Peptides against a protein of PDB entry 4KTY. Designs and how they scored, part 2

Target 1, 266 residues: chain A of PDB entry 4KTY
Amino acid sequence: YVLNDIGVIFYGEVNDIKTRSWSYGQFEDGILDTCLYVMDRAQMDLSGRGNPIKVSRVGSAMVNAKDDEGVLVGSWDNIYAYGVPPSAWTGSVDILLEYRSSENPVRYGQCWVFAGVFNTFLRCLGIPARIVTNYFSAHDNDANLQMDIFLEEDGNVNSKLTKDSVWNYHCWNEAWMTRPDLPVGFGGWQAVDSTPQENSDGMYRCGPASVQAIKHGHVCFQFDAPFVFAEVNSDLIYITAKKDGTHVVENVDATHIGKLIVTKQI

## One batch from the design tools (peptide; made by RFdiffusion4, then SolubleMPNN)

Design b1_p8_1_s4 (from b1_p8_1 with S1M D6E)
Fold by OpenDDE base, seed 5:
Structure b1_p8_1_s4 (fold): chain B 266 residues (1-266), chain A 8 residues (1-8)
Amino acid sequence: as target 1 above (266 residues)
Amino acid sequence: MYEVLEYK
């Protein structure tokens, strides 16, 4: 989890699982220096740089460009004229070295690119880390731990009213660490996510969230447990918006979200 | 090839 510099990222559809090779390159020249530079840009105190909780949280924020001119600019519009298409990246090294050289965010990334770069960052700093793929990953943007899907009376999705969304797949990272800030038993794998999805106490970041806490429904445990919980366990609530302004719950699907969560087998 | 993880 620290020494391996080549990985496999799972993506695609749950019924058509695809794999992508990714070179982490945590031992390549300039990469450690770049990781330190990232923490410098974050203005991270030296006293916190030895704490994997703080490091992973800062990394979550800094691997994306939002808020702090971090490493990667996300783009999902299929127009990448001012940079490199996300699918063209094959590893973290070129991205990190470009960031270090230009001192400007690198274009462009999507979830697996964010996860790949973040994995390099974590491993480079000695934090055991892996990439996780969640098929049918929910993005709850109103913090109610459910996916509200609004339907027209004809049954079609009302995209104007529906703010929550489901990714066919989403990648994030798990980092291994103790959690002395949590009760005993909630150390181990921690979910961290650098893909900019939601604001977390002032900036786009996510985690570390104890996987054990998520599994057992402890959404009150820092950090961002409600969001991660929703990603893997939200109910789909289908709501018909009537012409008279009333809302009617048509159906609830408790099995769709988090259909399959995988990582590279060791 | 992949390991299934448990979040639920």
Scores: peptide ipSAE 0.645, ipTM 0.970, DockQ to the pose 0.960
Fold by OpenDDE base, seed 1:
Structure b1_p8_1_s4 (fold): chain B 266 residues (1-266), chain A 8 residues (1-8)
Amino acid sequence: as target 1 above (266 residues)
Amino acid sequence: MYEVLEYK
């Protein structure tokens, strides 16, 4: 989880799983220096740089360009005219070295690119890390731990009534660490995500969220456990919007979200 | 060659 410099990222559809190789390159020349530079840009206190909780949280913020001129600019518009299409990247090295050289955010990334670069960052700093792919990954936009799907009276989906969405797949990272800030038993793998999805206490970041806490429904445990919980366990709430303005729950699907969650087998 | 993870 630290020494491997080549990995596999799972993507595609739950019924058509695909793989792509990714070169992390954490031992390549200049990469460690770039990771230190990232923490410098974040103005991270030296005393916190040995704390994997703080490091992973800062990393989740800095791997995306939002808020702090971090490493990667996300784009999903399928144009990518002013940079490299997300699908063209094959590893973290070129991205990180470009960031260090230009001192400007690199264009462009999507979830697996963010996860790849973040994985390099974590491993460079001695934090065991892996990439996780969640199929049917929910993006809870209103923090209610459910996916609201609004239907017209004719049964058609009205996408204008909610900003909630479901990705066919989404990638994030898990980082291994102790959590002395949490009760005993909630250390180990922590979910962290650098893809800019939601604001977390003032900036686009996510985690570390205890996987054990999420599994057992302890969404009150820092950080961002409700959001990660929603990604993997949101109920789909099908709501009919009546002409009179009333809402009626037609159905609830508690099995669709987080259909399959995978990582590379060791 | 993937490991299935449990979040729930």
Scores: peptide ipSAE 0.651, ipTM 0.970, DockQ to the pose 0.976
Fold by OpenDDE base, seed 4:
Structure b1_p8_1_s4 (fold): chain B 266 residues (1-266), chain A 8 residues (1-8)
Amino acid sequence: as target 1 above (266 residues)
Amino acid sequence: MYEVLEYK
């Protein structure tokens, strides 16, 4: 998880899985220096830079440009005139070197780009890391651990009543570390995500969340376990919005979200 | 080839 500088990222649809190569380039000239620069920009104390918990959390914040003029600007509107389309990137090196040179956020990224750059960042700093793809990934916007789907009385979806959404796929990272701040057994792989999705205690960041904790429903374990839990296991709640303003739960689907979660096989 | 991960 540290030595390979070329990886594979899974994307597409659950029924039509696609792959793209990604060059992490953690050993390329200037990349480690750039990762250190990222931590400098975050004003991270030297004492914390040896702690993978702190490093991964800072990384999740700094790989995106939100809040702190971090590395990548996200864009999902198919208008990329002022930068590089997310699909045009083939690796982390150009992005990180541009960031270091310009000292300004690089445009543009989407989830796999964020995950790719974040993977480089983690590996550069000695944290074993891999990219994970979740098909039918929920984005719980209101922190209720469920995916609300509002329907009009005619059965059509009303997307204006909720900010919850489901990605056909979403990529994040897992970082390997001990978690002395958690009970025994919840170290190992930790989910971390640099794609700006939700505010976490004042910043767009996510994790580290213990995968074991998520698996066993321990959403009270720091950091951002409820959000990650929702990404992989939230129920779809179909709610009819009545004209009188009342809401009626019509159906619950507990199988749709997190249909398939994959990483590159070693 | 991919490895299936278990989150639930």
Scores: peptide ipSAE 0.650, ipTM 0.970, DockQ to the pose 0.970
Fold by OpenDDE base, seed 2:
Formats: structure tokens, C-alpha cells, sequence
Structure b1_p8_1_s4 (fold): chain B 266 residues (1-266), chain A 8 residues (1-8)
């Protein structure tokens, strides 16, 4: 998970899975220096740079431009003026080298671009890492571990009331590390995500969240376990907003979210 | 080509 410099990222729909190649280039000239520069920009203490928990958390914050003038600016508006469309990138090297030379955030990224660059960052620093794709990935923005979908009386979604959203797919990363800050058994793969989705204690970052903790419902374990849990295991709650202002729960779907979670097979 | 991961 450290030595491979070319990978495959899964995307598309759960019933029509697509793949794209991505060049990580963690061994290319200037990439390690750029990763160190990223940590310098984050003002990360030298004492923490050998700790994969701290490094992965800082990386999740710095790969996105929010809060800290990090590497990538996200855009989903299909305009992409004054930059490169997310689909045009084929690897991490050009992005990271542009960031280093310009010292300004690079435009533009979406989830697989964030995941690709973050994967390079992790591997470059000796952290085993892989990209994960979750089909029907929930975005819980009110921290209730469920997707509240509000419907008009005619059955259409009320976009004004519905704040939560579901991505057809979303990519994040898993990083391999021990977790001495957690109980025994919750080391190994940790979910980390650099796509800016939610604020985590003051910054747009996510993880490391123990995959084992998520699997067994230990959402109290740092970091951001409730958010990651919701991404893969939220119930869909369909609520009809009546004209009189009352709400009626019409249906609950406990099977839709996290329909398929995949990574490249070794 | 892909490995299925278990989160739940």
C-alpha cells in the first residue's frame, strides 16, 4: 500500500461501477518536499510528524483549501472558471507541484481528486493508505446519524427542508496505523477524508476514525466516528411535511446507505 | 477487480 504509485479509483453508480486510473507519484521528484511543505504550512510541530494519527488528521485538513489555504479547492457547479475541471486530472503530481510553486490552492477538485492527492500524501510519508469508494454515501449535517428526507404532500422532495444529502458515490481514504489512544482492537485501518464536508472541531477535516469502531457502533471513539458511521449506516427517514405544519414519518429505509463499499483488490 | 469492505 506504500510502494504502488499507480492506482484505480472506483466511481459511478452501484449498478454501473466505473474505474479511473490515478497516478499517485509518491516517489516523483519534489513530491516528498511538497508533502513536508504542506505540513509546514499547517504549522505542524516536528514532534508530531512521526505520529500517523496526527499526520493523517492534519492531512485531511490541508488537502482541502478551506480554513488554511490548503492544496485543493472543491467545486461541484460544473463551471470551473479559472482552473482545471476535476475530471481533467490524472494524478497527484501536477496538483502537488503546482501547489508548491504557486503557494496557492489549486482549482479544482471533487472527492476522487481529494482522495487521490490525500493518498499520495499519506504514502509519501510512509503511511499505508488506500482509496475507498462508498456507493450511496450519506452526508449527515445535523449529527443525528440519520438522513431526514422531507417530502411534499405530492411526494416530491422538499429541498428547502431537506438539509441532509446522499452522494451516488463518495471517495475517502483508509490509513493503516496503531491507535494507542483507543482500546485494544481498534487499530488497523482508519477512515480519513480530505473532501470538505463537515466542520470537525473548527476545521473541515475528518478522521482518523477506526473502521473497527465504526463497524461495531463505537461512535464515541475519536475522531469523527459519528460522521463516518452516518456515511455508511444512516437510516433514510422519509417525512411528509403537511400543509398544517405537522410532520409524518412515512417510511424508514435501513438498507439504502452504504450499499457497497469497495477498494482496489490486491 | 474490487474488494468489498465491511463497515457494518
Amino acid sequence: as target 1 above (266 residues)
Amino acid sequence: MYEVLEYK
Scores: peptide ipSAE 0.652, ipTM 0.971, DockQ to the pose 0.977

Design b1_p8_2_s1 (from b1_p8_2 with L3V S7T)
Fold by OpenDDE base, seed 3:
Structure b1_p8_2_s1 (fold): chain B 266 residues (1-266), chain A 8 residues (1-8)
Amino acid sequence: as target 1 above (266 residues)
Amino acid sequence: QYVLPFTY
């Protein structure tokens, strides 16, 4: 999980799983320097740089450009006129070296690009890490642990009222660490996500969230456990918006979200 | 062709 510099990222649909190779390149020239530079740009205290909890949280914030002029600018508009299309990247090295050279955010990334670069960052700093792909990944926008899908009386989605969304797939990272700040048994793999999805206490970041805690339904533990729990376990709540402005729950689907979570074993 | 993620 630290030594392998080439990986596989799962993507596509749950019924048509696809894989692509990704070169992490954590041992390539200039990459360690760039990872240190990233922490410098974050103004991270030296005392925290040996703590994988702090490092992974800072990395989660800094691999995306939001808030802090971090590494990657996300784009989902299918234009990509002022940079490289997300699908054109084959590894982390070119992205990180461009960031270090230009000292400006690199365009453009989507979830697997963020996850790839973040994986390099973690492994480069000696944190065991892997990329995970969640199929039917929920994006809870209002922190209620539900996917609230508002429907018109004709059954069509009311896009104005519906703020939550579901990704066909989403990639993030798991980092291995002890969690002395959590109860015994909740160390090990921690979910961390650098794709800018939601603001977490002032920054677009996510995690580390204990995978074991989430598996046991514990969402009270730092960091961002409710959001990660929602990504993999949210119920779809279908709500009809009535003409009089009232809302009626029509149906609940507890099986749609998190159909499959896949990672490569190394 | 690479399958981009999408929301629905």
Scores: peptide ipSAE 0.359, ipTM 0.867, DockQ to the pose 0.172
Fold by OpenDDE base, seed 4:
Parts: C-alpha cells; structure tokens; sequence
Structure b1_p8_2_s1 (fold): chain B 266 residues (1-266), chain A 8 residues (1-8)
C-alpha cells in the first residue's frame, strides 16, 4: 500500500467492470518535493504534517483546485479544450510535476484522476492508501443521507428540485491510520476523497471518515461520515411534488446505491 | 464518469 508505484483503478459499469493502470510514481524525482509543496501551499503547520488525520484532510482539499488553487481542476462536461482530457492521464507524475512547475492548477481531472493523484500524495507521505471504486455512487447534496428523486404528478422526474445525483461509478481513497480522536475500533481504513463534491466546513474536501464506523452505521464521527455513508448506502426516495406544495413519498429503493465496492488488494 | 439519470 506504500511501495507499489503502479496500480489498477476500477471503473466503467457494474455489469461491465473495467480496469485501467495508473502510475503513482511516488518515488519519482520531484514527486515528494511536490507533495511537500502542496502542503506548503496549504499553509500547513509543520506540527500537523506528521498527523495522518490532518494530512489526509488537507490532501483531500488540496488535490482539487477549488478554494485553494490546489492541484487539479475537475471537468465533467466533455469539453477539455484548455487542458488534458481526464482519460488521457496515465499517472500522477506528470500532473504533480506540472503543478509544481506552473504553480497553477492542472486541467483536467475526474474521480479516478483525483484518486490517483491523491493516492500518490498519501503514499509519498508514508500513509498507506488505496483507491476504492463504488458503482452507483450517490452524491447527497443536502446532507439528509438519502437520494431524493422528485416526481411530477404525471410521474416524470423533476431534476430541478434536487441536486442529489448518482454517479455510474466514483473513485475515492482509503487511508490507513489510527483515530485517537474516535472511539476504540474506528481506526484503520479511513475514506478520504479529493474529488470536489461537497463543501465540508468551508472547503471542498472529504474525510477522513472511519470505514468501520460507516459500515456499522455510525455517521456521527468526524469527518464527513454522513456524506460517505450516503455514497454507499443511500436509499432512493421517490417523492411526488404535488401542485399544492405537498410532498408524498411514492417509493423507497434501498438496493440501488452502492451496488459494488471494489478495491485492489495490496 | 457520468451522472446516471433517474427514472421511475
């Protein structure tokens, strides 16, 4: 989880799982220096740089360009005219070195690119890390732990009434660390995500969230456990928005989200 | 990566 500099990232569809190679390159020239530079840009105190909780949280913020001129600019509109298409990247090295050289965010990334670069960052700093792919990954935008699907009275979906969405797949990272700030048993793998999805206490960042806590339904623990829980276990709530302004729950689907969660072992 | 459409 630290020594491997080449990995496999799962993507595609749940019924058509695909893999892509990714070169993490954590031992390549200039990469560690760039990771240190990232923490410098974040104005991270030296005292915090030895704490994987703080480091992973800062990393989740800084690997994306939002808020802080971090590493990667995300784009999902299939227009990549001012940079490199996300699919063209094959590893973290070129991205990180470009960032270090230009001192400007690199264009463009999507989830696996963010996860790949973040994985390099974590591993460079001695934090065991892996990439996780979740198929049918929910994006809870209003922090209610469910996917709201609003229907018109005619049964058609009204996509304007919610910002909740579901990715065909989403990649994030798990980082191994102790969690002395949590109850006993909630150390180990922590979900962290650098793909800019939701604002977490003022910044687009996510985690570390205890995987064990989430697996047992404990969403009260820092950081961002509700969001990560929702990604893998949200119920779909079909709600009819009536003309009189009332909402009626038509159906609940507890099986749609998180169809498959996969990660490469070691 | 893309957003799945909701249907009912």
Amino acid sequence: as target 1 above (266 residues)
Amino acid sequence: QYVLPFTY
Scores: peptide ipSAE 0.613, ipTM 0.952, DockQ to the pose 0.924
Fold by OpenDDE base, seed 2:
Structure b1_p8_2_s1 (fold): chain B 266 residues (1-266), chain A 8 residues (1-8)
Amino acid sequence: as target 1 above (266 residues)
Amino acid sequence: QYVLPFTY
């Protein structure tokens, strides 16, 4: 979890799982220096740099460019005018070294690129980490722990009303650490995510959220447990928007989200 | 070729 410098990332569809190699390169020249530079750019106190809770949370913010001129600019519009298409990256090293050299965010990333770079950051700093792929990954944008899918009377999705979404797959990271800030038993693997999805206390960041807490429905535990819980366990609520303005719940699907969560070591 | 993630 720390020593492996090449990994495998799962992607594609749940019924057609695909894999790609990713070079983390945490031992390559300049990478540790770049990780320290990232923490410097975040203005992280030296006293916190030995705390994996703080380091992973800062990393989740800084691997994306939002808020703080962090490492990667995300792009999901299939237009990559002034950079590298996300699919062209094969590892973290070029991205991190470009960031260090240019001192500007690198274009462009999507979830697996964010996860790959974040994995390098964590491992480089001695935090055991792995990439996790969730198939049918929910994006709850209003923190109600459910996917509200609004339908027109003809059965078509009302895109104006439907703000929540589901990714066919999404990649994030798990980092291993103790959690003295949580009750006993909620250390171990912690979900952290650097893909900019939702604002968390003023920044686009996510985690660390205790995997054990999520598994047992303890969404009150810091950090971002409700969001991570929703990613893997939210219900789909199908709501018909009537012409008269009323809403009717037509169906509830509790099985759609988080059908498969995969990592290289699972 | 890489399968990009998408939402629905």
Scores: peptide ipSAE 0.353, ipTM 0.863, DockQ to the pose 0.171
Fold by OpenDDE base, seed 1:
Structure b1_p8_2_s1 (fold): chain B 266 residues (1-266), chain A 8 residues (1-8)
Amino acid sequence: as target 1 above (266 residues)
Amino acid sequence: QYVLPFTY
């Protein structure tokens, strides 16, 4: 989880799982220096740089360009005119070295690119890390732990009434650490995500969220446990928006989200 | 990566 410099990232569809190789390159020349530079750009105190909780949270913010001129600009518009298409990247090294050289965000990334670069960052700093792929991954935009699907009276979906969405797949990271700030038993793997999905206390970042806590339904523990829980376990709530403004729940699907979660064991 | 359309 630290020494491997080449990995496999799962993507595609739940019924058509695909894999891509990713070169993390945490031992390549200039990469550790770039990771330190990232923490410098974040203005991270030296005293916090030995704390994997703080480091992983800062990393989740800084691997994306939002808020702080971090490493990667996300794009899903299928144009990518002013940079490299997300699918063209094969590893973290070129991205990190470009960032260090230009001192400007690198274009462009999607979830697996963010996860790949973030994995390099964590491993460079001695934090055991892996990439996790979640198929039918929910994006809960209003923090209610539900995927709200609004229907017109004729039964057609009205996509304008909610910003909730479901990705065909989404990649994030798990980082291994103790959590002395949490009750005993909630250390170990922590979900962290650098893809800019939601604002967390003022910045686009996510985690560390205790995987054990989430598995046991404990979403009250820092950081961003409700969001990560929703990614893997949101219920689909089908709601008819009536002409009189009332909402009627037509159906609940508790099986749609998080159909498969995959990670490499090494 | 893409957003799945909802259907009912």
Scores: peptide ipSAE 0.624, ipTM 0.954, DockQ to the pose 0.932

Design b1_p8_2_s2 (from b1_p8_2 with L3K S7T)
Fold by OpenDDE base, seed 1:
Structure b1_p8_2_s2 (fold): chain B 266 residues (1-266), chain A 8 residues (1-8)
Amino acid sequence: as target 1 above (266 residues)
Amino acid sequence: QYKLPFTY
């Protein structure tokens, strides 16, 4: 989880799982220096750089360009006119070295690119890390742990009444660390995500969230456990929006989200 | 990746 410099990332559809090779390159020339530079750009105190909780949280913020001119600009518009299409990247090295040399965010990434670069960052700094892919991954936009699906009276979906959405797949990272700030038993793998999805206490970042806590339904523990829980375990709530403004729950589907979660073992 | 449309 630290020494491997080449990995496999799962993507595609739940019924058509695909893999892509990704070169993390954490031992390549200039990569460690770039990771240190990223922490410098974040203005991270030296005293915090030995704390994997702080490092992983800062990394989740800095691997995306939002808020702080971090490493990668996300784009999902299929244009990519001012950079490299997300699918063209094969590893972290070119991205990180471009960021270091230009001192500007690199264009463009999607979830697996963010996860790949973040994995390099974590491994460079001695934090065991892996990439996780979740198929039918929920994006809860209002932090209610539900996927709200609004229906017109005729039964058609009205997509304008909610910003909740579901990715065909989403990639994030798990980082191994102790959690002295949490109760005993909630150390180990922590979910962290650098893809800019939601604001977390003032910036686009996510985690570390205890995987064990989430598995046991404990979403009260820092950081961003409700969001990560929702990604893998949101119920679909089908709601008819009546003309009189009332809402009626028509159906609940507790099986749609998080159909498959996969990761590569070392 | 892409967002899946909801259906009922």
Scores: peptide ipSAE 0.635, ipTM 0.959, DockQ to the pose 0.929
Fold by OpenDDE base, seed 4:
Structure b1_p8_2_s2 (fold): chain B 266 residues (1-266), chain A 8 residues (1-8)
Amino acid sequence: as target 1 above (266 residues)
Amino acid sequence: QYKLPFTY
């Protein structure tokens, strides 16, 4: 989880699982220095740099460009004229070195790119880390722990009534650490996500969220446990928006989100 | 394959 410099990232569809190789390159020249530079850009105090909780949270914020001129600019509109298409990246090294050289955010990333770069960052700093792919991954935008799907009276989806969405797949990271700030038993793997999805106390960041806590439904623990819980276990709430403005819950599907969570075993 | 959000 620290020593491997090449990995596999799962993507695609739950019924058509695909894999891509990713070079983390945590031992390549300039990469550790770049990771330190990232923490410098974050203005992270030296006293916090030895704390994996703080480091992973800062990394979650800084691997994306939002808020703080971090490493990667996300783009999902299939227009990548001013940079590199997300699919063209094969590893973290070129991205991190470009960031260090230009001192400007690198274009462009999507979830697996964010996760790949974040994995390098964590491993460089001695934090055991892995990439996790969740198929049918919910994006709860209103923090209600459910995925709202609004339907017109004809049964067609009205995407304008909610910002909630479901990714066919989403990649994030798990980092291994103790959690002295949590009750006993909730250390170990912590979910962290650098893909800019939701604001967390003023920044686009996510985690660390205890995987054990989430598995047992403990969403009250810091950080961002409700959001991560929703990613893997949201109920789909099908709501018909009637012409008279009333909303009627037509169906609830508790089985769709988080159909498969995959990570590479070492 | 690019990531696409869906509403089901």
Scores: peptide ipSAE 0.034, ipTM 0.718, DockQ to the pose 0.492; fails the geometry check
Fold by OpenDDE base, seed 5:
Structure b1_p8_2_s2 (fold): chain B 266 residues (1-266), chain A 8 residues (1-8)
Amino acid sequence: as target 1 above (266 residues)
Amino acid sequence: QYKLPFTY
């Protein structure tokens, strides 16, 4: 989890699972220096740099460019006019070295790119880490732990009212650490996510959220457990917004989200 | 390659 230099990232659809190789390159020249530079740009106190909880949380913020001019600019518009298409990246090294050289966010990333770079960051700093792919991954935008899907009276989705969304797949990271800030048993794998999805107490970051806590429904545990829980376990609530302003729940689907969660065995 | 959020 620390020494592996090349990985496999799962993506695609649940019924058409794809894999891509990713070179983490945590031992390549300049990469560790860049990871330290990232923490410098975050203005991270030296005292916190040995704490994997703080490091992973800072990393989740800094691997994305939002808020703090971090490493990667996300783009999902399929244009990518002012940078490199997300699919063109094959590893973390070029991205991190470009960031270090230019001192400006690198364009562009999507979830697997964020996860790949974040994995390098974690591994460089001695934190065991892996990439996790969740198929039918929910993005809860109002922290109610469900996907509210608003429908027109004809049954079509009302995109204006529907703010929650589902990714066909989403990649994030799990980092291995003790959690002395949590009850015994909630150390181990922690979900951390650098793809900018939601604001977490002031900036776009996510985690570390105890995988064991999420598994047992402990959404009150720091950090961002409700969001991570929703990603893997939200119910889809189909609501018809009638012309008279009334809302009617048409259906509830408790099986759609988190249909498959995959990580490479190392 | 890119992905877009969607709802079924």
Scores: peptide ipSAE 0.031, ipTM 0.715, DockQ to the pose 0.448
Fold by OpenDDE base, seed 3:
Structure b1_p8_2_s2 (fold): chain B 266 residues (1-266), chain A 8 residues (1-8)
Amino acid sequence: as target 1 above (266 residues)
Amino acid sequence: QYKLPFTY
């Protein structure tokens, strides 16, 4: 989880699982220096740089460009004229070296690119890390631990009222660390995500969230456990918006989200 | 070409 510099990222559909190779390159020339530079740009105190909790949280913020001119600019509009299409990247090295050289965010990334670069960052700094793919991954936008899908009376989705969304697949990272700030048993793998999805206490970041805590339904622990829980285990709530402004729950689907969570065993 | 993630 630290020494492997080439990995596999799962993507595609739950019924047609696909893999892509990704070169992490954490031992390549200039990569460690770039990871240190990333923490410098974050103005991270030296005293915190030895703490994997703080490092992974800062990394989740800095691998995306939002808020802090971090490493990668996300784009999902299929227009990548001012950079590299997300699908063209094959590893982390070129991205990180470009960031270090230009001192400007690199265009463009999507979830597996963010996860790939973040994996390099974590491994480079000695934090065991792996990439996780969640099929049918929920994006809870209002922090209520459910996916509220608003429907018109004709059954079509009301896009104005519907703020939540579901990814066909989403990639994030798990980092291995002790969690002395949590109850005993909630160390080990921690979910961290650098894809800019939601604001977490002032900036786009996510985690570390205890995987064990989430598996046992404990969402009260820092950081961002409710969001990560919702990604893998939220109910879809179909709500009809009536013309008079009232809402009626039409259906609940408790099985759609988080159909499969996959990671490569090292 | 790889299939990109999308929301639905």
Scores: peptide ipSAE 0.213, ipTM 0.814, DockQ to the pose 0.169

